# Peptides against a protein of PDB entry 4QMF: the designs that were tried, part 64

Target 1, 175 residues: chain A of PDB entry 4QMF
Amino acid sequence: ESSFMTLFPKYRESYLKTIWNDVTRALDKHNIACVLDLVEGSMTVKTTRKTYDPAIILKARDLIKLLARSVPFPQAVKILQDDMACDVIKIGNFVTNKERFVKRRQRLVGPNGNTLKALELLTKCYILVQGNTVSAMGPFKGLKEVRRVVEDCMKNIHPIYHIKELMIKRELAKR

## One batch from the design tools (peptide; made by RFdiffusion4, then SolubleMPNN)

Design b2_p16_8_s1 (from b2_p16_8 with E5K K9E M14L E16K)
Fold by OpenDDE base, seed 3:
Structure b2_p16_8_s1 (fold): chain B 175 residues (1-175), chain A 16 residues (1-16)
Amino acid sequence: as target 1 above (175 residues)
Amino acid sequence: SEEDKIIEEAIEELEK
């Protein structure tokens, strides 16, 4: 039997309580057990004797990881699909200056979220910028691109550079 | 900004 646990911040408690029955139902389809511990502030997923696909536990692990990082359940649960991968990119350690950090993080989002939207479309990923992390879900190739753009942005390379590059690559791929 | 326009145009193209 395999088991994985993740901690979540206190501010997520109320939301997680609200959706936990849905989490349970989704995981029950795969015979994965789950526990929400409100005292410790943790989520646990575990295989059972009825678990048919042992690899699904890794996806369940990713599910609770995403939920802990504020990804909403309707999106996070898609991680259980075979073709869906995810990445949690830590962005808080690239810049020590708080103001600079906020500015660079905002560049990822852009006016009205358009920069982020463009990046999502180009990479075919879902992207959530929250706190000190960026959570992404999508195809593996797209996730690699997201991580590159996100990390470069925190290193003061504007996302527009990568967006232009991705647009060119997209056009070339159609030929 | 000019950059914003580029992004907007990119979105329009991508949504076709």
Scores: peptide ipSAE 0.322, ipTM 0.892, DockQ to the pose 0.129
Fold by OpenDDE base, seed 5:
Structure b2_p16_8_s1 (fold): chain B 175 residues (1-175), chain A 16 residues (1-16)
Amino acid sequence: as target 1 above (175 residues)
Amino acid sequence: SEEDKIIEEAIEELEK
């Protein structure tokens, strides 16, 4: 039998407590067991003797990973669908200067969140910028594009460059 | 489309 554990920050505890029954119910449908440890600050998922699909444990692993990084449950639970993938991109180590980090991270979001919305539409992904990570959910092709844009942004390449490229590619594909 | 309009507005703001 297989098990996976992830730690979560203290500020997520209240929310995770609130939705844990929903997590349990969602995983029960696949005969995956789960445990929320408030002392350690961890979430665990594991297969049982009744688990039919051995691959579902990997999706359960991804579910708790997403929840630990502030993705809300109604969105995170979609990872259990066959056609959904995810990526958690660490952005905190690209720059040492905190002010520079904050400015570059803000560029991903843009005015009124429009930059992020444009990226979501172009890549067909859900994207959440929170703390030192960017969480994304969607098709593998889209996720690859998101990671490129996010990492380049932290390397001081403005997202508009990639947005324009993606728009051109989209228009060409429509013809 | 609605998506096209949103993207257009986003690009306009990014170019300011």
Scores: peptide ipSAE 0.247, ipTM 0.853, DockQ to the pose 0.792
Fold by OpenDDE base, seed 2:
Structure b2_p16_8_s1 (fold): chain B 175 residues (1-175), chain A 16 residues (1-16)
Amino acid sequence: as target 1 above (175 residues)
Amino acid sequence: SEEDKIIEEAIEELEK
């Protein structure tokens, strides 16, 4: 039987505790067992003898990974759908200067979150920028684009460049 | 900024 565990930061404990019954119910539909360990600060998912689809454990792994990175449950649980994938992009190591890091991270979000919104629309992905990670959910093609834009942004390539590119591609695809 | 305007226009286009 397969099992996966992820650690979560202390500040997520209260939230995870409140939604864990919902997590359990969602995973029960697939006969995946789960455990929330508040002492260790970990979430575990595991297959059971009744697990029918062996691949669902990987999605369960992704679910707890997303939850650990502050993705809300109503969004994170969508990872259990067949057409949904996810990516957790580490952005904290691209820049050593904290001020520069914050500036570039904010550039990704943009005024009123509009840059991020545009990126979400163009890639058909959900994107959450928080701390040293960007969590994304959506189709594989979209996720690939998101990772490129996010990493390039941290490398001082303004997202507007990619937004323009994606807009052009979108227009071409409509014809 | 000019970039902000472009993004806003893009959103408008994407939402119509």
Scores: peptide ipSAE 0.324, ipTM 0.891, DockQ to the pose 0.130
Fold by OpenDDE base, seed 1:
Structure b2_p16_8_s1 (fold): chain B 175 residues (1-175), chain A 16 residues (1-16)
Amino acid sequence: as target 1 above (175 residues)
Amino acid sequence: SEEDKIIEEAIEELEK
């Protein structure tokens, strides 16, 4: 039997309480047990004797990880699908200066979120920028591209560079 | 601003 635990920030508590019955129901379909500990501020998932697919626990682990990073439940629960992968990219340690960090993080989002939207479309991923992390969900190939763009952005490489490259590659693939 | 325009155009193309 396997179990995984993830801590979540205090500001996420109210939301998690609201959707936890839905989490439980989703995981029950796979005979995965789960616990929300409001005192510790943690979520736990665990296999049971009735768990048919032992690999599903890894997806359950990813589910609670995504929820802890502010991904909404309707999106996060898609991780339980076989064709869906995810990545949580830590961006808080690339820059020590807070103002510089905020500026580079904002470049990733862009005006009206258009930069992020373009990246989502090009990679076929869902992307959420929150705090010191970027959460992404989608195909492995797309996730790899997202991580590259995100990390390069924190290294002062503007996302537009990668977007242009991805657009060119997309155009070439149509031919 | 120029970069923003490029991104907007990219979105338009991608949403076709």
Scores: peptide ipSAE 0.315, ipTM 0.888, DockQ to the pose 0.129

Design b2_p16_8_s2 (from b2_p16_8, 5 letters changed)
Fold by OpenDDE base, seed 5:
Structure b2_p16_8_s2 (fold): chain B 175 residues (1-175), chain A 16 residues (1-16)
Amino acid sequence: as target 1 above (175 residues)
Amino acid sequence: SEEDKIIEEAIKELEK
């Protein structure tokens, strides 16, 4: 039997407690067991003797990973769908200067969140910028594009250049 | 489309 565990920050505890029954119910449908440990600050998922699809444990692993990084449950639970993938991109180590980090992270969001919205539309992904990570959910092709844009942004390449490129590619594909 | 309008607006804002 397989088991996976992830730690979560203290500030997520209250929310995770609130939705854990929903997590349990969603995983029960696949005969995956789960445990929320408030002392350690961890979430665990594991297969049982009744688990039919052995691959679902990997999706359960991804579910708790997303929840630990502030993705809300109604969105995170979609990872259990066959056509959905995810990526958690660590952005905290690209720059040492905190002010520079904050500025570059803000560029991903943009005015009124329009930059992020444009990226979501172009890549067909859900994207959440929170703390030192960017969480994304969607098709593999889209996720690859998101990671490129996010990492380049942290390397001081403005997202607008990638957006323009993606727009051109989109227009060409429509013809 | 609605999506196209949103993207256009987003790009416009980014170019300011």
Scores: peptide ipSAE 0.243, ipTM 0.854, DockQ to the pose 0.790
Fold by OpenDDE base, seed 1:
Structure b2_p16_8_s2 (fold): chain B 175 residues (1-175), chain A 16 residues (1-16)
Amino acid sequence: as target 1 above (175 residues)
Amino acid sequence: SEEDKIIEEAIKELEK
């Protein structure tokens, strides 16, 4: 039997409390047990004797990881689907200067969120920029592209470079 | 397509 635990920040507590019954119900369908510990500030998922697919625990692990990083439940729960993967990209350690960090992080989002939206469309991924992490959900190929763009952005390579390349590749694929 | 329009708009904004 396997178990995984994830810590969550205090500001996420109220939301997690409100959706935890939904989390429990979703995981019960797979006979995965779960616990929300408000004292420790943690979420735990665990296999049971009735767990049919032992691999589902890994998806449950990813679910609580995504929830801890502010991904809404209706989106995060999609990770339980076989065709859905995710990635949590740590962006907080690329730049030591806070102002520079904020500026580069903002470049990922862009004006009115258009940069992020364009990247989501091009990669067929869901992308959430929050704090020191970027959470992404989608196909593996798309996730790989997202990670490259995100990390390069934090390394002072503007996302437009990759977006233009992705646009060209997309156009060529239509022919 | 609608997708293309959104992307084009985004790129336009990024080039400003």
Scores: peptide ipSAE 0.231, ipTM 0.849, DockQ to the pose 0.834
Fold by OpenDDE base, seed 2:
Structure b2_p16_8_s2 (fold): chain B 175 residues (1-175), chain A 16 residues (1-16)
Amino acid sequence: as target 1 above (175 residues)
Amino acid sequence: SEEDKIIEEAIKELEK
C-alpha cells in the first residue's frame, strides 16, 4: 500500500483542523485514508484494501501538498478531478535581496491583482501567490505556461511580455 | 504605468 506525508507550517493548523472532516469525506469517496497529526504538524494519505484506482493516491498527495501551501480546500479538492493538475513553484531562491524579491513577487500579482488575473484567464489556471511559493492548478499546458511566467518574473522578466505572447496565441487559436 | 494599462485592456478583452 502507498502512503504520502507532508508537513505544514504552524499557522495552517487551525484552518486544517476546521476542514479536515471535509478532506476525509472527499478522500473516502476514493477509499483513501487520511490522518492529520497536529503534534507533528503533518498530513498523511494512504491507500487501503478498498482503493480501486491506484492513481488516485497521487492526487491525494497533491491535495495535502496544496493544503499545506495555503490553498483553500474548496479549490484544492478540485485536484481529485481527472482533468486537474497542480504545481507548487518555489520562488524564494531566485533573488537573494529581500527587497528585490518582494518587488518582483508583487510585479507578478500587479495592481489590484490584475496581472495575476490576466495570467489565470490566459492559462485557465488557478494561481495563488503566497510567501516563497506560487501554487497553481489547471491543465498541464497551462501549468507549464504559469511556471515559465512565474520563474521569468523572478528573473526580472516582466509578466507583460508573456501576457502579450499568450494573448497573441489565444487570438491565433480562435481562427 | 503603461504596462498596467495594457494588462487592464487585456483583461477586458479576455472577459468578453
Scores: peptide ipSAE 0.314, ipTM 0.889, DockQ to the pose 0.130
Fold by OpenDDE base, seed 3:
Structure b2_p16_8_s2 (fold): chain B 175 residues (1-175), chain A 16 residues (1-16)
Amino acid sequence: as target 1 above (175 residues)
Amino acid sequence: SEEDKIIEEAIKELEK
């Protein structure tokens, strides 16, 4: 039997309580057990004797990881699909200056979220910028691209550079 | 900004 646990911040408790029955139902389809511990502030997933695919526990692990990082359940639950991967990119350690951090993080989002939207479309990923992390879900190739853009942005390379590059690559791939 | 316009045009193209 395999088990994984993740902690979540206190402000996430009310939401997790609200959707936990949905989490349970989604995981029950795969015979994965789950526990929400409100005292410790943790989520746990575990295989059972009825778990047919042992690899699904890794996806369940990713599910609770995403939920802990504020990804909404309807999106996070897609991680259980075979073709879906995820990445949680820590961005809080690239810049020590708080104002600079906020500015660079905002560049990822852009006016009206358009920069982020463009990046999502180009990489075919879902991307959530929240706090000190960027959560992404999508194909493996797309996730690699997202991480590159996100980290470079925090290193003061504007996302527009990568977006232009990705647009060119997209056009070339159609030929 | 000019950069914003580029992004907007990119979105339009990608949504086709």
Scores: peptide ipSAE 0.326, ipTM 0.892, DockQ to the pose 0.129

Design b2_p16_8_s3 (from b2_p16_8 with K9Q E12K M14L)
Fold by OpenDDE base, seed 5:
Structure b2_p16_8_s3 (fold): chain B 175 residues (1-175), chain A 16 residues (1-16)
Amino acid sequence: as target 1 above (175 residues)
Amino acid sequence: SEEDEIIEQAIKELEE
């Protein structure tokens, strides 16, 4: 039997407690067991003797990973669908200067969140910028594009350049 | 489409 555990920050505890029954119910449908440990600050998922699909444990692993990084449950639970993948991109180590980090991270979001919205539309992904990570959910092709844009942004390449490139590619594909 | 309009507006704002 397989088991995976992830730690979560203290500020997520209240929310995770609130939705944990929903997590349990969603995983029960696949005969995956789960445990929320408030002392350690961890979430665990594991297969049982009744688990039919051995691959579902990997999706359960991804579910708790997403929840630990502030993705809300109604969105995170979609990872259990066959056609959905995810990526958690660490952005905190690209720059040492905190002010520079904040500025570059803000560029991913943009005015009124429009930059992020444009990226979501172009890549067909859900994207959440939170703390030192960017969480994304969607098709593998889209996720690859998101990671490129996010990492380049932290390397001081403005997202607008990638957006323009993606727009051109989109227009060409429509013809 | 609605999506195209959103993207267009986003690009406009990013270029300002």
Scores: peptide ipSAE 0.202, ipTM 0.830, DockQ to the pose 0.779
Fold by OpenDDE base, seed 4:
Structure b2_p16_8_s3 (fold): chain B 175 residues (1-175), chain A 16 residues (1-16)
Amino acid sequence: as target 1 above (175 residues)
Amino acid sequence: SEEDEIIEQAIKELEE
């Protein structure tokens, strides 16, 4: 039997408690067991003897990983679909200066979230910027692009550069 | 498309 555990920050406890029955129901469809430990602050997923597809445990692992990083359940649960992938990008270690970190993270989001929305559209990904991580869900190609843009942004390369590049590529693909 | 319009508007704002 396979199992995976993920810790979650304290501020997620209330939300996770609220949606955990939904998590359980979603995973039950695949005969994956799950446990929410409020004392430890952890989520665990496990295969059972009734688990038909052994690979689904990896998706369950990703599910709790996404939930721990503030992705809402209605979005995170989509990871259980065969055609959906995800990435959790750590952005907290690119700069030591807190102010610089905040500024660069804000550049990724942009005014009214438009920069991020443009990136989501161009990559066909869902993207959530929260704390020290960026969570993304979508096709592998899109995820690769998201990671590049996100990391470069933290390295002081403005997202507009990549967005323009992606737009050009998109236009070429339509021809 | 609606998506194209959003992208165009976003890019415009980013270039300002």
Scores: peptide ipSAE 0.195, ipTM 0.829, DockQ to the pose 0.790
Fold by OpenDDE base, seed 1:
Structure b2_p16_8_s3 (fold): chain B 175 residues (1-175), chain A 16 residues (1-16)
Amino acid sequence: as target 1 above (175 residues)
Amino acid sequence: SEEDEIIEQAIKELEE
C-alpha cells in the first residue's frame, strides 16, 4: 500500500484538530486511512486493502498538503472530486529582501482583495495567498495561468498585465 | 454580468 505524510506549522494545529473527524469521514468513503500526529506536527494518508481506486491516494495527499497550507477544509476537500486539481506555489525564494517580498505578495491580493478575486474569476480557480505559498484549486488550464501570474508577480511583473490579457482572451472567446 | 462588473472594478482600482 501507499502512504504520504505532510508536516504542518504549529499555528495550524488547533484548526486541524477541530476538523480532523471530518477529514477522516471524507477519506473513509474512499477507504483511505489517515492520522494526525500532534507531537510530530504531521498528517498522514494511507491506502488500505479495501481501497478500490489506487489513484485516490494522490488526491488524499493533495488534501493534506492543502490543509497544511491553511486552506479551509470545506474548500480543500473538493480536491477529492475527479474534476478538481490543485497547485501549491512556493513564492518565498524569488526575493531575498523581506520588504520587497511583502510588497510583491501584496500585489497579488490588491486593494480589498480585488486583484485576487479577478484572478480567481478569470481562471475559475480558488486562490489563497498565505505566508510563503500560494495555494490554488481548479481546472488544469486555470492553474497554469495562476502559476504564471503568481511567479511573474514575484519577478516584479504586476498582475494587471496578465489580468488584461486574460480579459481580452475571455472576450474573444465569447464571440 | 456580476462577474464582469467585479473584474472591471478590479481593473479600475489596479490602474489607479
Scores: peptide ipSAE 0.130, ipTM 0.789, DockQ to the pose 0.803
Fold by OpenDDE base, seed 2:
Structure b2_p16_8_s3 (fold): chain B 175 residues (1-175), chain A 16 residues (1-16)
Amino acid sequence: as target 1 above (175 residues)
Amino acid sequence: SEEDEIIEQAIKELEE
């Protein structure tokens, strides 16, 4: 039997407790067992003897990973779909200066979240910027692009340059 | 800013 566990921060406890029945129901469809440990602050998923598809446990692993990083359940649960992948990008280690970090992270979001929205549209991904991580969900090709833009942003390359590039590529693909 | 205008225009185009 396969099992995966992830820790979550204390501030997520209330939310996770609220939606855990929904998590259980979603995973039950695949005969994956799950446990929320409020004392340890962990989520666990495991296969059972009734699990038909052994690969689904990996998606369950990704589900709890996303939930731990503040992705809402209605979005995170989509990871169980065959055509959906995810990535959790650590951005906290690129810059040592806190002010510089905040500025670059803000560039990724942009005014009124417009930069992030543009990136989501161009890559066909869901993107959540939270704390020291960026969580993304979507097709593998899109996720690769998101990671590039996010990491480059933290390396002081403004996302607008990538957005322009992606716009051009999109226009070319329409012809 | 000029960058903001470009992004807004890009978003508009993407939503069409």
Scores: peptide ipSAE 0.138, ipTM 0.778, DockQ to the pose 0.131

Design b2_p16_8_s4 (from b2_p16_8, 6 letters changed)
Fold by OpenDDE base, seed 1:
Structure b2_p16_8_s4 (fold): chain B 175 residues (1-175), chain A 16 residues (1-16)
Amino acid sequence: as target 1 above (175 residues)
Amino acid sequence: SEDDKIIEEAIKQLEE
């Protein structure tokens, strides 16, 4: 039997309580047990004797990881699909200066979120920038590109560079 | 501002 646990920040408690019945129902379809511990501030997923797919527990692990990082349930639950992967990119350690961190993180989002939207469209990924992490969901190739752009952004390489390259590649692929 | 325009144009093309 396999079990995974993740902690979540206090500000997510109310939301998680609200959607936990939905989480339980989604995981029950795969015979995965789950527990929300409000005292510890943790979520746990566990295989049962009726779990028929040994790999689904890893997806359940990813589900609670995404939920802990503020991904909404309707999006996060898609991780249980076979064709969906995810990545949680830690961005808080690239710079020590808080103001510089905030500025570079904002570059990733852009005005009205347009930079992020462009990246989502180009990579066919869902991307959420929250706190010290960027959560992404989508195909592996897209996720790889997202991580590159995000990390480069925190290293002071503006996302526009990658967006231009991706646009060129897209146009070439249409020919 | 120029970069913003590039991004907006990119989105437009991608949504077509």
Scores: peptide ipSAE 0.328, ipTM 0.890, DockQ to the pose 0.130
Fold by OpenDDE base, seed 5:
Structure b2_p16_8_s4 (fold): chain B 175 residues (1-175), chain A 16 residues (1-16)
Amino acid sequence: as target 1 above (175 residues)
Amino acid sequence: SEDDKIIEEAIKQLEE
C-alpha cells in the first residue's frame, strides 16, 4: 500500500473543510482513501485493497499538493485525468528583498491579469500565482514553458520577452 | 480567433 501526505497552511483550513466531501467522492471513484487532519493541518491519500490502477495514487498526491497551494477544487480535481499534469514552482527563494519579490511576482500577473492570461493561452495551462508558489496545470510541454517564464521573471527577465517568443513560435507552427 | 485577440490586447498593454 502507498500513502502520501501534504501539509497545508492554516488559512486554507476553512476552504478545505467545505470541499473535503467532494475530494472524498472524487477519489472514491478510484478506490483511493483520503484523510483531512485538522489538528496536524495535513491531507493524506492512500491506496486500498480495491485500488485497481496503482498509478492513480500519484495523481491523488498531486491533487492534495495543488489544494494545499490554493488551487480551487474544480480545477485541481482535473489532475485525475490522464492527460493532465501539474507543477508547483517555488518562487520565494529567488529574491531576498521583499519589495523586489513583490514587484517581480506582480509582473507575472500584469495589468488586469492579462500577462498571466496570455501565458495561459500560449502554454495551454492553468496558472495560479499565490504567495511563494506558482501552481500550473496542463500538458508537459506547456508546464516546461511556464516554469521557464516564471523562474526567469523572478530573475528579472520580463515575461513580455517570452510572450513575444512564444507568439512567434506559434505563428511559425501554423505555416 | 477570440484567443488571438486576447493575446494581442495583452501584448499591447504590456508594451505600454
Scores: peptide ipSAE 0.259, ipTM 0.856, DockQ to the pose 0.738
Fold by OpenDDE base, seed 4:
Structure b2_p16_8_s4 (fold): chain B 175 residues (1-175), chain A 16 residues (1-16)
Amino acid sequence: as target 1 above (175 residues)
Amino acid sequence: SEDDKIIEEAIKQLEE
């Protein structure tokens, strides 16, 4: 039997409690067991003797990872689909200065979230910037691009540069 | 700003 566990921050507890029945139901379809431990602040997923596809446990692992990083359940549960991948990008260690960190993180989002929206459209990914992580879901190619833009942003390369580049590449691909 | 306009234009093109 295989199992994976992830910790979640305290502020996620209330939300996770509200959606855990939905998590259980989604995983039950694959005969994956799950446990929400409110004392420890952890989520666990496990294969069972009835688990048909052993690879689904890895997706279940990703599911709880995404949930721990504030991805809402209706989006996170899509990770169980075969064609969906995800990435959790740690951004908190690029800059030691908190103010600089906040500014660069905000730059990634942009006014009214438009910068992030543009990036989502260009990469065909869902992207959530929260705390010290950026969670992304989508095709592998898109995820690779997201990670590059996100990390570069934290390295003081403005996302607009990458957006322009991606737009050019998109136009070239149409030809 | 100019950058904002670029992003807005990009969104427009991508949503079309």
Scores: peptide ipSAE 0.329, ipTM 0.891, DockQ to the pose 0.130
Fold by OpenDDE base, seed 3:
Structure b2_p16_8_s4 (fold): chain B 175 residues (1-175), chain A 16 residues (1-16)
Amino acid sequence: as target 1 above (175 residues)
Amino acid sequence: SEDDKIIEEAIKQLEE
């Protein structure tokens, strides 16, 4: 039997408590056991003797990872689908200056979140910018594009450059 | 800004 555990910050505790029954029900469909430890501040997923697909535990691992990074349950639970992948991009180590970090992170989001929305549509991914991480869910190709844009943004390459490029590529792909 | 308009138009096209 396989088991994976992830820690979550204290400020996520209240939310996780409210949705944990839903997490349990979703994982029960795959005979994956789960535990929310409020004392330690951890989530655990485990295979059981009734787990039919042993690979589903890896998706369960990703589920709790996403939940720990503030992805809401209705979105995070989609990771259990076969065609859905995810990536958690650490962005806090690209620049040491806090103000510069905040500015570049905000640039990724843009006014009213429109920059991020455009990127989501172009890559067919869900993207959440929170704290020192960017969480993304979608097809593998889209995830690779997201990581490129996110990392370049933290390296002071404006996302609009990539958005324009992706728009051109999209248009050229149409027949 | 000009960039904002570009993004808005991109979103519009992508949502159609």
Scores: peptide ipSAE 0.326, ipTM 0.890, DockQ to the pose 0.130

